# Designs tried in a protein design run: peptides against a protein of PDB entry 4U39. Part 201

Target 1, 302 residues: chain A of PDB entry 4U39
Amino acid sequence: SIKVIGVGGGGNNAVNRMIENEVQGVEYIAVNTDAQALNLSKAEVKMQIGAKLTRGLGAGANPEVGKKAAEESKEQIEEALKGADMVFVTAGMGGGTGTGAAPVIAQIAKDLGALTVGVVTRPFTFEGRKRQLQAAGGISAMKEAVDTLIVIPNDRILEIVDKNTPMLEAFREADNVLRQGVQGISDLIATPGLINLDFADVKTIMSNKGSALMGIGIATGENRAAEAAKKAISSPLLEAAIDGAQGVLMNITGGTNLSLYEVQEAADIVASASDQDVNMIFGSVINENLKDEIVVTVIATG

## One batch from the design tools (peptide; made by RFdiffusion4, then SolubleMPNN)

Design b2_p30_2_s4 (from b2_p30_2, 13 letters changed)
Fold by OpenDDE base, seed 5:
Parts: C-alpha cells; structure tokens; sequence
Structure b2_p30_2_s4 (fold): chain B 302 residues (1-302), chain A 30 residues (1-30)
C-alpha cells in the first residue's frame, strides 16, 4: 500500500489539495500538534501528536517541540504506517510541527521497511531568515531519514507565476507543487496507463538516493508532449540541470487521447537532456480529468 | 523511427521484461 502523511500546517494543506484533486490509490494521514487545525483536514486518518506536550495548542513555530511531539507519539505513528510499502512524508519546512516531526515520522517509516519519500518545501524568502534557518535544519534531518528527498524551493515558484501574484496564491501554488510531486510518483504505481511501472521499478530509482530535484511541465495543443517535456527539464523548480542525475523517474500524464507517440516524444526529450549513463524509468498515466493537457513530471535522483 | 524501435522491442519482449531503447527503459506489462 501507499500512504501519504501530511505533517503540520503545510503538509496538511498539501494533503487536502491531493484529496480535492482525487489522487487515487493512496491512503491519507494528517498529523498535527494543533488539534483545531487537524480538524480541518480532509484525511480519513487524523493523528494528533504530542497531546501531553502541547495540549493540542500547536508547536509555537519551534521545531524541537515538533520533534518531541512525534517522539511522544511514536507507537501510534508506527501503527498508522504499518503495512505500507511506500510512504510519502509531505511538509512545509520552516515551521514548528512540519520541520520537527517530519524527520521523525520519515525515520519511523524507513525503520518499518517502507520506501520513504520526503516531499517538502523550503519557505519563501519573504517568510524571513528564521524560517529559512529552521528549514535548513529540518531538510538536513530529512535527508538522513528518507530514501529520497524532493525539496521544492518556494522562491522558484515565483518564477512560474505572475510577478503580481498575491502571497495567498503563492502558498496555494506551493501546495499544488507538493501535490504534483506526490501524484507524479504515486500515479506511476497506482494508476494504469499506456506504460505501467511497478513498485519495484520505482524502488530501484528512489531507494537510498538522497536528494532529488523535481521539474514539472504542462502543455496543450499539437506539440503538447514536446512542450510539456521541455518545460519539465527547464523547470525553475530544478535547482540544477538533470544531466548530472544518476537516475530519472518520469511521469507522462494525459487524457484518454494520450498517444504512444506523445509518450515517446516526451521521453526522448528528457533522455536527450540526461546523461547517457542515466538510469531512466518512465511511466504513462491516463487521467480522465485531463482533456487536452499533458503533464510531464521529472524526478532526478543522485 | 524510435517509435518503431520501441514497438519492435516490446513486441519481442515477454511480460515483465525490461526493454532498453536508447537511454530509456520500458517495462513490458502485457
């Protein structure tokens, strides 16, 4: 089974966005120290952590409180994650609960033998230096606790949105990018397409790979596959070129009109931008909610 | 064409075989 665990406010917002977008074949768990915020989660499983420590009042933007809250609730987290083959841990880094608890939860998942993938954000620069420093510590701890860590640099989201985009919309886009990161992988396993992958294929690319970069491209029209692939490999979300990656996981998602030619065209573009010795695995997904759009997700590991 | 190469390679493969065409690995899930 695949489990997605949202940790803290940002992680739970991302999980809500996943549920709203009908991401299938996954079980959702919401984790928070704030009981009121947790009640707003759409997840089937809601877990309050650190009830003794925080009394449900949240972590007060302190990562150490988030860490201790997860440690207090270790046995309950283990039970919630039990039997998962794959666990996605999603969080917004820089806060209290997400930054502190996500590494602990990731380690629990890994110790249970699940393929553990972190999908986290770095805070925007405008959130201040304190959040950036807290995020750096959380990301460092996540790297040790996961098989693969996808880090979304929120500042790079500002390069793909209008310069006048309101702050609220920038956060919504960050939640959407987290959704796309999880869905881009989970759909390869859980959702049939023209080219199916199994869990073992994904595990080969993602097991013990450390940091990963994600690029996303969306396009419509006659050349939509090529355009989406080009956008994915040149995505501002990629902090480095994919040519240095040891492994590439690619998802090509389209509607019922997605052709094998389009899948090939997209795969060729990504392969041409990658190292010749790269282990590239790609899958295709049919999403009936996509009419004329193609979404290409590239995850570069190593 | 590369499409023809992929189709030919997949047609010659068995279920669950890994088929490498260029730098891309395809998995035959027939």
Amino acid sequence: as target 1 above (302 residues)
Amino acid sequence: SLLDQIREALAKSKENDYVKVGNVTYINRK
Scores: peptide ipSAE 0.000, ipTM 0.257, DockQ to the pose 0.299
Fold by OpenDDE base, seed 2:
Structure b2_p30_2_s4 (fold): chain B 302 residues (1-302), chain A 30 residues (1-30)
Amino acid sequence: as target 1 above (302 residues)
Amino acid sequence: SLLDQIREALAKSKENDYVKVGNVTYINRK
């Protein structure tokens, strides 16, 4: 089974966005120290951590409280994650619960033998230096606790959205990028396509790879496959060019009109932008909710 | 073309075979 565990406010917002977008083939778990925030989760499984420590009042933006809360609730987290083949741990770094608890939860998943993938955000620069510093510590701890860590730099999201985009919409876009990161991988396993991958294939590419970068491209029209692929490899979310990656996981998702030609055109563009010695795994997904859109997701590891 | 190479490689493969074309690995699930 594939489990997605949202940790803290940002992680739970991302999980809610995944549920709202009907991401299939995954089980959702919401984890928080704040009982009121947890009640707003759409996840089927809701876990309050650190009930004794925090009394349900949250971590007060302190990562050490988040860490201790997860440690207090270790056995319950283990039970909730038991039997998962793959665990996505999603969180917004820089807060209390997400920053502190996500690494502990990731380590629990890894110790259970699950392929453990972190999908986390760095805070926006406008959230302040304290959040950036806390996020750096949380990201470092996540890197040690996961097989692959996808880090989304929120400031790069501002390069994709309109300059007049309200702050609240920028946070919603961050939640959407987290969704795309999880879905881009989970759909390769859980959703039928023209070229399917199994869990063993994904495990081979993602096991013990450390840091990863994600690029996303969306396009419509006659050249949509090529345009989507070009957008993915030039995505502002890619802090480095994909030509330095040791591994690439590529997903091309389209509607029922997705052709094998379009799939191959997109794959060729990504391959041409990658190192010749890169281990690239490619899958295609059919999403009936996509009409004329193609979505290309590239995950570069190493 | 790359398209032809992929098609030919997949056509020669069995279900669940790993097919490498260039630096890309394809898995035949048909």
Scores: peptide ipSAE 0.008, ipTM 0.257, DockQ to the pose 0.350; fails the geometry check
Fold by OpenDDE base, seed 4:
Structure b2_p30_2_s4 (fold): chain B 302 residues (1-302), chain A 30 residues (1-30)
Amino acid sequence: as target 1 above (302 residues)
Amino acid sequence: SLLDQIREALAKSKENDYVKVGNVTYINRK
């Protein structure tokens, strides 16, 4: 089974976005120290952590409180994650709960023998230096606790969206990019497509790989596959070129009109931009909601 | 290549057939 655990405010917003987009084949768990925020989660499983420590009032933007809250609730987290083959831990880094609890939860998942993937954001520069420093500490702790850590640099989202995008919409886009990171992997396993991967293929690419980069491309029209692939490999979300990656996981998602030719065209573009010795795997997914769009997600590992 | 094997396997299959190449299953949606 695949479990997605949203940790803290940003992680739970991402989980809500996944549920709203009908991401299939995954179980959703919402974790928070704030009981009121947790009540707004759409997840079937809601877990308040650190009830004694925080009294449900949140972590006060302190990662140490988030960490201790997860430690207090370790046995409950273990029970919620039990039987998962794969666990996605999603969080916005820089806050209290997400930054502190996500590494603890990730370690619990890993200790249970699940393939543990972190999908986290770096805060925007406008969130201030304190959040950036807290995020750096949380990301470091996540790297030790996961098999693969996808880090989304929120400042790079501002290069994808309109320059006049309001701050609240920039956060919604960060939630959407977190969704895309999880869905881009989970759909390869859980959702039928033209090319289906098994869990073993994904595990080979993602086990003990450390840091990963993600690129996303979306396009429509006659050259949509090629355009989407080019956008993915040149995505601002890629802090480095996919050149030098040890592994590449690629998802090509389209509507019911997605052709094998388009899948191949996209795969060839990504392969041509990768090292010759890279272990590249690709899958395709049919999503009827995309109509004429193609979405290419590339995850570079190593 | 894996891609060539996939193409060949799909070319030999009917519409909506499940085609396994290696560990991967493909659906022929011609």
Scores: peptide ipSAE 0.000, ipTM 0.252, DockQ to the pose 0.213; fails the geometry check
Fold by OpenDDE base, seed 3:
Structure b2_p30_2_s4 (fold): chain B 302 residues (1-302), chain A 30 residues (1-30)
Amino acid sequence: as target 1 above (302 residues)
Amino acid sequence: SLLDQIREALAKSKENDYVKVGNVTYINRK
């Protein structure tokens, strides 16, 4: 089974966005120290952590409180994760609960033998230096606790949105990018396509790989596959070029009109931009909610 | 074409076989 755990405010917002976008084949778990915020989760499983420590009042933007809250609730987290083959841990780094609890939850998942994937954001620069420093500590702890850690630099989202985009919309876009990171992987396993991958295929690329970068491209029209692939490999979310990656996981998602030619064309573009010795796997997904769009997600590991 | 090579390679493979064409690995799930 695949489980997605949203940790803290940002993680829970991402999980809500996944549920709203009908991401299939995954179990959703919302984790928070704030009981009021947790009640707003759409997840089937809701877990308050650190009830004794925080009294449900949240972590006060302190990662140490988030960490201790997860440690207090370790047994409940273990039970919620039991039987998962794969666990996604999603969080916004820089806060109290997400930054502190996500590494603890990830370690619990890994210790249970699940393929553990972190999908986390770095805070925007405008959130201030304190959040950036807290995020750096949380990311460092996540690297040790996961098989693969996808880090989304929120400042790069500002390169793909209008400069006049309200702050609230920038956060919604960050939640959407977190969704795309999880869905881009989970759909390869859980959703049929022209080229199906299994859990073993994904595990080969993602097991013990450390940090990863994600690129996303969306396009329509006659050359949509090529355009989406080009956008993915040149995505502002890729802090480094894909040519240095040791492994590449690629998802080509389209509607019912997605052709094998389009899948091949997209794969060839990504392969041509990658190292010759790269271990590249790709899958295709049919999403009936996509009309004329192709979405290419690239995850570069190593 | 590469597409023809992929189709031919997959057609010669069994279900769940890994088929490498160029630097890409395909899996026959049919």
Scores: peptide ipSAE 0.008, ipTM 0.326, DockQ to the pose 0.287

Design b2_p30_3_s1 (from b2_p30_3, 13 letters changed)
Fold by OpenDDE base, seed 2:
Parts: C-alpha cells; sequence; structure tokens
Structure b2_p30_3_s1 (fold): chain B 302 residues (1-302), chain A 30 residues (1-30)
C-alpha cells in the first residue's frame, strides 16, 4: 500500500488538494496537533498527535512542540503506517507541527521498512526569517529520516505565477506543487488498490538517495510534448541541472489524445539533459481531465 | 531532433492505459 501523510497545516492543505484532485491508489492520513484544523481535513484517517502535550491547541509555531507531540504519539503513528510499502510525508516547513513532527513520522515510516519520501516546502521569504530558520532545521532532520527528500522552494513558485497573484493563490500553488510531486510518483507505481510491478525499481532509484529536485512543465498545442519537457528540465523549481542526478523519474501526463510519439519525444528531451548512466523511470499517464494539456514532471535523485 | 535509445528497458503496460519504462541508461542513436 501507498500512504500519504500530511503533517501540520501545510501538509494537510496539500492532502486536501490531493483528495480534491482524486489522486488514486493512495491512502490519506492527516496529522495535526490542532484538533480544530484536523477536523477540516478530508482524509479518511485523522490523527491528533500530542493530545496530552498540546491539549489540541496546536504547537504554537514551535518545532520542538511538534517533535514532542509526534514522539508522544509514536505508537499511534506506527499503527497508522503499518503495512505501507511506500509512505509520502508532506509538510510545509517553518511552522510548529509540520517542521517538528514530519521528521519523526518519516523516521517511523522508515523504521517500519517503507520507502519513505518527503515532499516538503520551504517557506516564502515574506513569511519571515524565523520561519526560514525553522524550516532549515526541519529539512535537515528530514534528510536523515527519509529515503528521498523533495524540497520545493516556495520563492521559485513566485517566478512561475503572475506578479499580481494574491498571497492566498501563491499558497494554493504551493499546495498544487506538493500535489504534483506526490502524484508524479504515485501515478507511476499505483494501480487501483495495488502497487505495480515496477515498485522494486522505484525503490532502487529512490532508496537512500537524500535530496531530490523536481521540475514541472505544462504545455498545449502541436509541440506540447517537447515544450512541456523543455519547461520541466528548465523549471525554476530545479535549483540545479539534472545532469548530475543518479536517478530520474519522469511522468508524462496527458489527455486521451496523448500519443506514443509525444511520450517518446518528451522522454528523449529529458534523457538528453541527463547523464547517460542514469537510472531512469519514465511513464505515461492518461488523465481524462486534461484536454490539450501535457504535464511533464521530472524528479532528479542523488 | 536527436533520438535516444534506452539501455535495458523494462516496459510495463497497465489496463488504465499507462505505460512505464525503466532503464539503466540511454544512448544517442540518431
Amino acid sequence: as target 1 above (302 residues)
Amino acid sequence: MPKYEFINPKVYYYSDGSVVVVATGWKLVE
């Protein structure tokens, strides 16, 4: 089984976005210290952590409280993650619960033998220096606790949105990028109710790889496949070129009119930007909600 | 546009129309 666990406010917003977009083949778990916020989750499994410590009032933007809350609830977390083959841990770093609890939850998943992937955001610069510093500590702890950590720099999202984009929409876009990171991987390996036959290869590529980078490209029109692939490999979300990666995961998602030629064209572009000896997984996914759009997601590991 | 061939490709076909290829590398062929 594949489980997605959202930790704290940002993680739970991302999970809600995933559920709203009908990401299939995964079980959703919402974790929070704030009981009121947790009630707003759309996840089937809702877990309040640190009930004794916080009394359901949240972590007060203190990562140490988030950490202790997860430690208090370790047995409950273990039970919720038991039997998972893969665990996605998603959180917005810089807050209390997400920053403190996500590394603890990730370590629990890893100790249970699950392939553990972190998908987290760095806060926007406008959220302040304190959040940035807290996020750095949380990211460092996540790196030790996961097999692969995808870090999304929220400031780079501002480069791909309109300059007049309201702050609320910037956060929604961050949630959407988190969704794309999880979905880009899960769609490659999940069939309804089953992990597909390539899970072992995914595990080989993602196990103990540390930090990963993600690029996304979207395009329409006659050259949509090539354009989407070029946008993905040059994405502002990529803090470095993918040519040094030891592993690459590529998802080409299109509508019912997606052709094998388009898939091949996109794959060739990403391959050309990668090392020749790279372990590569690429897949095509049909999404009926996409009309003329192609979405290319690239995840570079190692 | 240059064409690439994947080294040791494993191809998986799913009932939902998805296709997954796993490869250990690539080479330029054209």
Scores: peptide ipSAE 0.029, ipTM 0.510, DockQ to the pose 0.854
Fold by OpenDDE base, seed 3:
Structure b2_p30_3_s1 (fold): chain B 302 residues (1-302), chain A 30 residues (1-30)
Amino acid sequence: as target 1 above (302 residues)
Amino acid sequence: MPKYEFINPKVYYYSDGSVVVVATGWKLVE
């Protein structure tokens, strides 16, 4: 089984976006210290952590409170994650709950033997220096607690969106990027009956790889596959070129008209930008909600 | 355009129409 656990406000927003976009084949868990915020989650499993510590009032933007809250609720987290083959831990770093609790939850998942993937954001620069410093500490802790950590620099999202984009929309886009990171991987393996075979190969690429980078490309038109792939490998979200990565995970998602030729064309572009000896997994997914759009997600590990 | 071939590809076909390929690398094929 694949479980996605959203931790804190940013993580829970991302999980809500995943549910709204009908990301299938995964179990969703929402974790928060704030009971009121948790009630707004669309996840089937909702877990309040640190009920004794916080009394449901949240972590007060203090990562140490988030950490202690997860530690208090360790047994409940273990029970919720038990039997998972893969666990995605998603959070917005820089806050109290996400920053503090996500590493603890990730470690619990890893200790249970799950392939543990972190998908987290760095805060926008405009969120202030305190959040950046807290995020840095949380990211450092996450690196030790996960098999692979995808870090999304929110400031790079501002390069993709219009300069006049309201702050609220920038956060929404960050939630969407988190969604794309999780979905890009989960869609490759969330098919019943073959998870074990594919999961072994995914494990080979993602186990103990540390930090990973993600690129996303979206395009329409006759050359949409090639354009989407080119956008993915040149994505502002990629803080470095995919050249030299030890592993590459690629997802190409399109509508019902997605052709094998388009998949091959996109894969060839990503391969050409990668090392010849790279371990590459790619998948094509049909999403009926996509009309003429192709979405290419590239995750570079190592 | 140069054609690339994956090295040791494993191809998985799913009932939902998804296709997954796992490979250990790629090579240029003429």
Scores: peptide ipSAE 0.029, ipTM 0.496, DockQ to the pose 0.858; fails the geometry check
Fold by OpenDDE base, seed 1:
Structure b2_p30_3_s1 (fold): chain B 302 residues (1-302), chain A 30 residues (1-30)
Amino acid sequence: as target 1 above (302 residues)
Amino acid sequence: MPKYEFINPKVYYYSDGSVVVVATGWKLVE
């Protein structure tokens, strides 16, 4: 089984976005210290952590409170994660709960033997230096607690959205990018009955790989596959080129008119930008909601 | 357009129409 855990406000917003987009084959768990915020989660499993410590009032933007809250609730977290083959831990770094609790939850998942993937955001620069510093600490702790950590630099999201995009929409886009990171991987393995073989290959690519980078490309029109692939490998979300990556995961998602030729074209472009000895997994997914759009997600590991 | 072939490809076909290819590398063939 695949479990997605949203931790804190940002993580839970991402989980809500995943549920709204009907990401299949995953179980959703919402974790928060704030009981009121947790009530807004669409996740089937809702877990309040640190009830004694915080009394449901949240972590007050203190990562140490988030950490202690997760530690207090360790047994509950273990129970919720039990039997997972893969665990995605998603959070917005820089806050209290997400920054502090996500590494603890990730470590619990890893200790249970799950392939543990972090999908986290760095805060926007406008959120202030304190959040950036807290995020750096949380990311460092996540790196130690996960098999692979996908770090999404929110500031780079501003490069792919309109300059006039309201701040609220920038956060929604961050939630969407988190969704794409999780979905891009989960769609490769979340098919009932075939998880074991595909999961083994994914596990080989993602186990103990440390930091990963994600690129996203979206395009429409006649050359949409090529354009989407080119955008993905040159995505502002990629803080480095995909050359030198030990592993590449690629998801090519399109509507019902997605052709095998388009899939191959996109795959060839990503392959050409990768090392010859790279372990590559790519998948194609049909999403009826995309119509004429192709979305290429590239995750570079190692 | 350059054509690439994957090295040691494993191809998985899912009932939902999804296709996954796992490979250990690639090569230019034309």
Scores: peptide ipSAE 0.027, ipTM 0.543, DockQ to the pose 0.804; fails the geometry check
Fold by OpenDDE base, seed 4:
Structure b2_p30_3_s1 (fold): chain B 302 residues (1-302), chain A 30 residues (1-30)
Amino acid sequence: as target 1 above (302 residues)
Amino acid sequence: MPKYEFINPKVYYYSDGSVVVVATGWKLVE
């Protein structure tokens, strides 16, 4: 089974976005220290952590409180994650709960033997230096606790959205990018309630790889596949080029008119931008909601 | 149009009508 655990406000917003977009083949768990915020989760499984420590009032933007809250609730977290083959831990780094609890939860998942993937955001620069420093500490802790850590630099999202995008929409886009990171991987391995036979290959690519980079490209029109692939490999979300990556996971999603040729064209572009000896897995997804749009997600590991 | 075949294709059908093809590569067959 695949479990997605959203930790804190940002993680739970991302989980809500995943549920709203009907990401299939995964179980959703919402974790928070704030009981009121947790009630707004759409996840089937909701877990309040640190009830004694915080009394449901949240972590007060203190990562140490978030950490202690997860430690307090360790047994409950273990029970919720038990039997998972893969665990996605998603959080917005820089806050209290997400920053502190996500590494603890990730370590619990890893200790249970799950392939543990972190999908986290760095805060926007406008959120202030304190959040950036807290995020750096949380990301460092996540790296030690996961098999692969995808870090999304929120400031780079501003390069791919309209310049006039309101702050609230920028956060929604960050939630959407978190969704795309999880879905880009889960669609490669998930069926409803099952992990596919290629999970072993995904595990080989993602196990103990440390940091990963993600690129996203979206396009329409006659050359949409090539354009989407080119955008993905040159995405501002990529803090470095995908050359030198030991593994690449690629998801090509389109409407009912997605052709095999388009899938090949996109994959060839990504492969050409990668090292010759790269282990590449690709998936093609037909999503009727995309109509004429193609979305390419690339995750580079190693 | 050139005909391609996926290498080791796995096809999954979802209740929402979505189709996922997972493969390790492709080859030209025509």
Scores: peptide ipSAE 0.024, ipTM 0.452, DockQ to the pose 0.217

